# Peptides against a protein of PDB entry 2XVC, part 12

Target 1, 50 residues: chain A of PDB entry 2XVC
Amino acid sequence: ITERELLDYIVNNGGFLDIEHFSKVYGVEKQEVVKLLEALKNKGLIAVES

## One batch from the design tools (peptide; made by RFdiffusion4, then SolubleMPNN)

Design b2_p29_8_s3
Fold by OpenDDE base, seed 5:
Structure b2_p29_8_s3 (fold): chain B 50 residues (1-50), chain A 29 residues (1-29)
Amino acid sequence: as target 1 above (50 residues)
Amino acid sequence: AAAEEAARRAAEAEAAALEAAGKKVVVTE
């Protein structure tokens, strides 16, 4: 999965991503998801909320 | 290899922190 694909997923999911859920459903390791998220965050495209 | 492991370890720590914080990510608007 690419940055763009992950971003599209987030957008299509109402702006929301649950890392654990995504990892389990799509078979992507959490580390890889976080790597992509950090790239998106660094570009100012996403933010993390508690 | 060492750098790769360090990066993996850092990502795992970050993932754990995000999970503990609620795991929610949103698009910046």
Scores: peptide ipSAE 0.071, ipTM 0.544, DockQ to the pose 0.133
Fold by OpenDDE base, seed 1:
Structure b2_p29_8_s3 (fold): chain B 50 residues (1-50), chain A 29 residues (1-29)
Amino acid sequence: as target 1 above (50 residues)
Amino acid sequence: AAAEEAARRAAEAEAAALEAAGKKVVVTE
């Protein structure tokens, strides 16, 4: 999965991402998902909300 | 390797922190 694909997923999912669920469903390692999120965050494309 | 294990542990901890934060990601313009 690419940064763009993950971003598209987040957008289409109303801005919500369950890392554990996504990892299991799509067969992507949680480490890879986190890495992609960090890249998106560093580019200013996403922000993590508490 | 030890370096790979350390990287895995760090990523798992960060993932857990994001999960605890509510798993909400806001797309910025």
Scores: peptide ipSAE 0.057, ipTM 0.513, DockQ to the pose 0.143
Fold by OpenDDE base, seed 4:
Structure b2_p29_8_s3 (fold): chain B 50 residues (1-50), chain A 29 residues (1-29)
Amino acid sequence: as target 1 above (50 residues)
Amino acid sequence: AAAEEAARRAAEAEAAALEAAGKKVVVTE
């Protein structure tokens, strides 16, 4: 999965992401999802609330 | 080279598209 695809998913889900759910549905490792989120955050494209 | 210039322009376009879609995100693990 790409950064753009993940960002589009987040936007289309009202700014919400369940990492475990996403991992199961899309077959992406949780670690990879976290890595992509960090990249998006570093680019100033998202602000992460935990 | 022309190929490098094209790749640069493509990367800039992707960055602009991503920036336009940016927002605040709530994440759960």
Scores: peptide ipSAE 0.046, ipTM 0.422, DockQ to the pose 0.553
Fold by OpenDDE base, seed 3:
Structure b2_p29_8_s3 (fold): chain B 50 residues (1-50), chain A 29 residues (1-29)
Amino acid sequence: as target 1 above (50 residues)
Amino acid sequence: AAAEEAARRAAEAEAAALEAAGKKVVVTE
């Protein structure tokens, strides 16, 4: 999965991402999701919230 | 090799921490 694809998913999912859920559904390792999220965060496109 | 493995381990630890904290990602833009 690409950074853009992940961002599109987040947007289409109401602005939210559940890492565990996404990993299970799309077969992407959680570490890869986190890597992509870091890139998105560094670009100011996302924020991580509890 | 070693650097790649270390990066993988770090990413796994970060992922685990995020899951343990129940964090969600929110779009800002």
Scores: peptide ipSAE 0.072, ipTM 0.524, DockQ to the pose 0.132

Design b2_p29_8_s4
Fold by OpenDDE base, seed 1:
Structure b2_p29_8_s4 (fold): chain B 50 residues (1-50), chain A 29 residues (1-29)
Amino acid sequence: as target 1 above (50 residues)
Amino acid sequence: EKEEEEEEEEEEKYLKELEEAGKKVTVTE
């Protein structure tokens, strides 16, 4: 999965991401999801909150 | 070839718009 694909998912999911759920459904390692999130954050495309 | 370039330009524009908006993302596990 690419940064763009993850971003599109987040946008289409109302700005919400459950990492555990996403990992299970899309077969992406949780660490990879976090890596992509960090990349998106660094580019200013997302503002992550917990 | 031109179609691919146009698609890339449209994607770039979209990403810039999202950057300006600063999409808020809630993350959970």
Scores: peptide ipSAE 0.270, ipTM 0.737, DockQ to the pose 0.701
Fold by OpenDDE base, seed 4:
Structure b2_p29_8_s4 (fold): chain B 50 residues (1-50), chain A 29 residues (1-29)
Amino acid sequence: as target 1 above (50 residues)
Amino acid sequence: EKEEEEEEEEEEKYLKELEEAGKKVTVTE
């Protein structure tokens, strides 16, 4: 999965991401999801809140 | 190669638009 694909998922999911759920559904390791999130954050595309 | 470059340019434009808009993301585990 690419950064853009993850971003599109987040946008289409109302700005919500459950890393555990996403990992299970899309078969992507949690570490990879976090890596992609960090990339998106560093590019200023997302602001992460918990 | 030309088509690949055009796709990259379109992606850059898309990402730039999203950067300007900003997206607040709630993340959970």
Scores: peptide ipSAE 0.268, ipTM 0.736, DockQ to the pose 0.662
Fold by OpenDDE base, seed 3:
Structure b2_p29_8_s4 (fold): chain B 50 residues (1-50), chain A 29 residues (1-29)
Amino acid sequence: as target 1 above (50 residues)
Amino acid sequence: EKEEEEEEEEEEKYLKELEEAGKKVTVTE
């Protein structure tokens, strides 16, 4: 999965991401999801909150 | 080649718009 694909998912999911759920459904390791999120955050494309 | 360049330009424009919007993301586990 690419940064763009993850970003598109988040946007189309109302700005919500359940890492555990996403990992299970899309077969992407949680560490990879976090890595992609950090990249998106560093580029100023997203603002992450808990 | 021109089609590929147009696709890249559209992608860059899309990312720029998202950057300007500053999409808020709620992350949970």
Scores: peptide ipSAE 0.270, ipTM 0.737, DockQ to the pose 0.716
Fold by OpenDDE base, seed 5:
Structure b2_p29_8_s4 (fold): chain B 50 residues (1-50), chain A 29 residues (1-29)
Amino acid sequence: as target 1 above (50 residues)
Amino acid sequence: EKEEEEEEEEEEKYLKELEEAGKKVTVTE
């Protein structure tokens, strides 16, 4: 999965991301999801909260 | 011309996605 694909997913899901759920559904390791999130965050494309 | 229109539409969609995601992303597990 690419950064853009993850970004699109987040937007289409109302700005919500359940890492465990996403990992299971899309077959992406949780570590990879976190890596992509951090990349998006560092680029200023998303503002993350928990 | 249609190719240009399609590219413009894709750009607009991308910009909208960036705007929405930049507002707030709630991350959970």
Scores: peptide ipSAE 0.255, ipTM 0.716, DockQ to the pose 0.641

## One batch from the design tools (peptide; made by RFdiffusion4, then SolubleMPNN)

Design b2_p30_5_s1
Fold by OpenDDE base, seed 4:
Structure b2_p30_5_s1 (fold): chain B 50 residues (1-50), chain A 30 residues (1-30)
Amino acid sequence: as target 1 above (50 residues)
Amino acid sequence: EEALKKAKERARELKAKDPSRRALAIKDLR
């Protein structure tokens, strides 16, 4: 999954992300999800609010 | 934003059920 795809998923899910659920559904390692999130954050594309 | 507010609530509720759960509310800044 790409950064863009992850971001689109998050937006489509109302801004909510359950990393474990996402990992299970999409077959993406949890650490990979975190890596993508960190990249998005570092690029100023997202803010983690909780 | 209402959507973000709801996301925060969902994250909080999931964490209340399982404190180890990594549930996040994320704002799209694009």
Scores: peptide ipSAE 0.760, ipTM 0.936, DockQ to the pose 0.894
Fold by OpenDDE base, seed 5:
Structure b2_p30_5_s1 (fold): chain B 50 residues (1-50), chain A 30 residues (1-30)
Amino acid sequence: as target 1 above (50 residues)
Amino acid sequence: EEALKKAKERARELKAKDPSRRALAIKDLR
């Protein structure tokens, strides 16, 4: 999965992300999801609100 | 912003059920 695909998923899911659920559904390791989120945050594309 | 508010609620509810659960509310800054 790409950063763009993850961001699109988050937006389409109303801003909500359950990392465990996402990992199971899309077959992406939890640590990879976290890495993608950190990249998105560092690029100023997202802010984690909770 | 209602969508982000609902995402925060969903994240809080899941963490209340399981404190170890990594559930997030994320704002799109594009």
Scores: peptide ipSAE 0.761, ipTM 0.936, DockQ to the pose 0.895
Fold by OpenDDE base, seed 1:
Structure b2_p30_5_s1 (fold): chain B 50 residues (1-50), chain A 30 residues (1-30)
Amino acid sequence: as target 1 above (50 residues)
Amino acid sequence: EEALKKAKERARELKAKDPSRRALAIKDLR
């Protein structure tokens, strides 16, 4: 999965992300999801609000 | 912003049920 694909999912899901659920549904390791989120944040593409 | 507000509520509710759950509310800055 790419950073763009993850971000599109988050937007489609109303800004909500359950990492465990996402990992189970899409077969992506939880640490990979976190890595992608960190990249998105560091690039200024997202803000984590909670 | 209503979408972000709802995302925060969903995250809070899930964490209340399961404190170990990693649930996030995320703002798209694009």
Scores: peptide ipSAE 0.761, ipTM 0.936, DockQ to the pose 0.891
Fold by OpenDDE base, seed 2:
Structure b2_p30_5_s1 (fold): chain B 50 residues (1-50), chain A 30 residues (1-30)
Amino acid sequence: as target 1 above (50 residues)
Amino acid sequence: EEALKKAKERARELKAKDPSRRALAIKDLR
């Protein structure tokens, strides 16, 4: 999955992300999801609020 | 924002059920 695809998922899911659920559904390792989130954050595209 | 508020609530509810669960509320800054 790409950064753009992950961001689209987050937006379509109302801003909510359950990393374990996402990992199971999309077959992406949890650490990879975290890496993508960090990249998005570092680019100023997202803010993690909780 | 209502969407972010709801996301925070969902994350809180899941963490209350399982404190180890990594559930996040994320704001799109685009």
Scores: peptide ipSAE 0.761, ipTM 0.936, DockQ to the pose 0.897

Design b2_p30_5_s2
Fold by OpenDDE base, seed 4:
Structure b2_p30_5_s2 (fold): chain B 50 residues (1-50), chain A 30 residues (1-30)
Amino acid sequence: as target 1 above (50 residues)
Amino acid sequence: DKKLEEAKKRAAELKAKDPSRRALAIRDLR
């Protein structure tokens, strides 16, 4: 999964992300999800609000 | 942002049920 695809998922999911659920459903390792989130955050594309 | 507040609520509720759960509310800054 790409950063763009993850971000699109998050937006389409109303900004909500359950990392475990996402990992199970989409077959992406939890560590990879976190890596992508960190990249998005570092690029200023997202802010984690929780 | 009402959508973001709902995401926050969903994340909080999931964490309340399972404190180990990594659930997040995320703002798109694009």
Scores: peptide ipSAE 0.785, ipTM 0.943, DockQ to the pose 0.888
Fold by OpenDDE base, seed 5:
Structure b2_p30_5_s2 (fold): chain B 50 residues (1-50), chain A 30 residues (1-30)
Amino acid sequence: as target 1 above (50 residues)
Amino acid sequence: DKKLEEAKKRAAELKAKDPSRRALAIRDLR
């Protein structure tokens, strides 16, 4: 999965992300999801509010 | 932002059930 695909998912999901659920549904390792989130955050594309 | 508030609520509810669960509310800054 790409950063863009993950961001689109988050937006389409109303800003909510359950990492475990996402990992199971899309077959992406949890650590990979975290890596993508860190990249998005470092690029200033997202802010974690919880 | 009502959508973000709902995401915060969902994340909080999941964490309340399982404190180890990594559930997040995320703001799109694009």
Scores: peptide ipSAE 0.785, ipTM 0.943, DockQ to the pose 0.890
Fold by OpenDDE base, seed 2:
Parts: sequence; C-alpha cells; structure tokens
Structure b2_p30_5_s2 (fold): chain B 50 residues (1-50), chain A 30 residues (1-30)
Amino acid sequence: as target 1 above (50 residues)
Amino acid sequence: DKKLEEAKKRAAELKAKDPSRRALAIRDLR
C-alpha cells in the first residue's frame, strides 16, 4: 500500500485508524502501517490527534 | 470538526477495551 492509499483510507474512514484491523484486512504489516503514518506526518499531510 | 471528534471517540472506546490497541484519530492536513 502507498502513502496516498493509506491516507485515502483514513479519510474515508472518518479519520479513524485501527492499525491491527487495517493490518489484518489489507495484509500490511503493522510496522509498515506505522512507517507510512510517520512519512505522512513528516510531510505535514496528517496530524495524529489521539 | 465532528468527524474528528467521532474518530477520537472510536479510538478511545477501542483503547478502553484493550489498552494495547493502537487506534488513532487522524486529521487530514491537505
């Protein structure tokens, strides 16, 4: 999955992300999801509010 | 932002059930 795809998922999911659920559904390792989130955050594309 | 508040609520509820669960509320800054 790409950063763009992950961001689109998050937006379509109302801003909510359950990393474990996402990992299971999409077959992406949890650490990869975290890596993508870090990239998005570092680029200023997202802010984690929880 | 009602959507963000709902995301926060969902994340909090999941964490309340399982403190180890990594659930997040995320704002799109684009």
Scores: peptide ipSAE 0.786, ipTM 0.943, DockQ to the pose 0.895
Fold by OpenDDE base, seed 1:
Structure b2_p30_5_s2 (fold): chain B 50 residues (1-50), chain A 30 residues (1-30)
Amino acid sequence: as target 1 above (50 residues)
Amino acid sequence: DKKLEEAKKRAAELKAKDPSRRALAIRDLR
């Protein structure tokens, strides 16, 4: 999965992300999800508000 | 932002049930 695809998922899910659930549903390692989130944040594309 | 507030609520509720759960509320800045 790409950064763009992850971000689109988050938006479609109302801004909510359960990493464990996402990992199970899409077969993506939790560490990979975190890596993608960190990249998005570092690029200024997202802000984690929780 | 009502959507963000709802996401925060969902994340908080999940973490309250399981402190180990990594649930987040995220703002799209694009």
Scores: peptide ipSAE 0.785, ipTM 0.943, DockQ to the pose 0.881

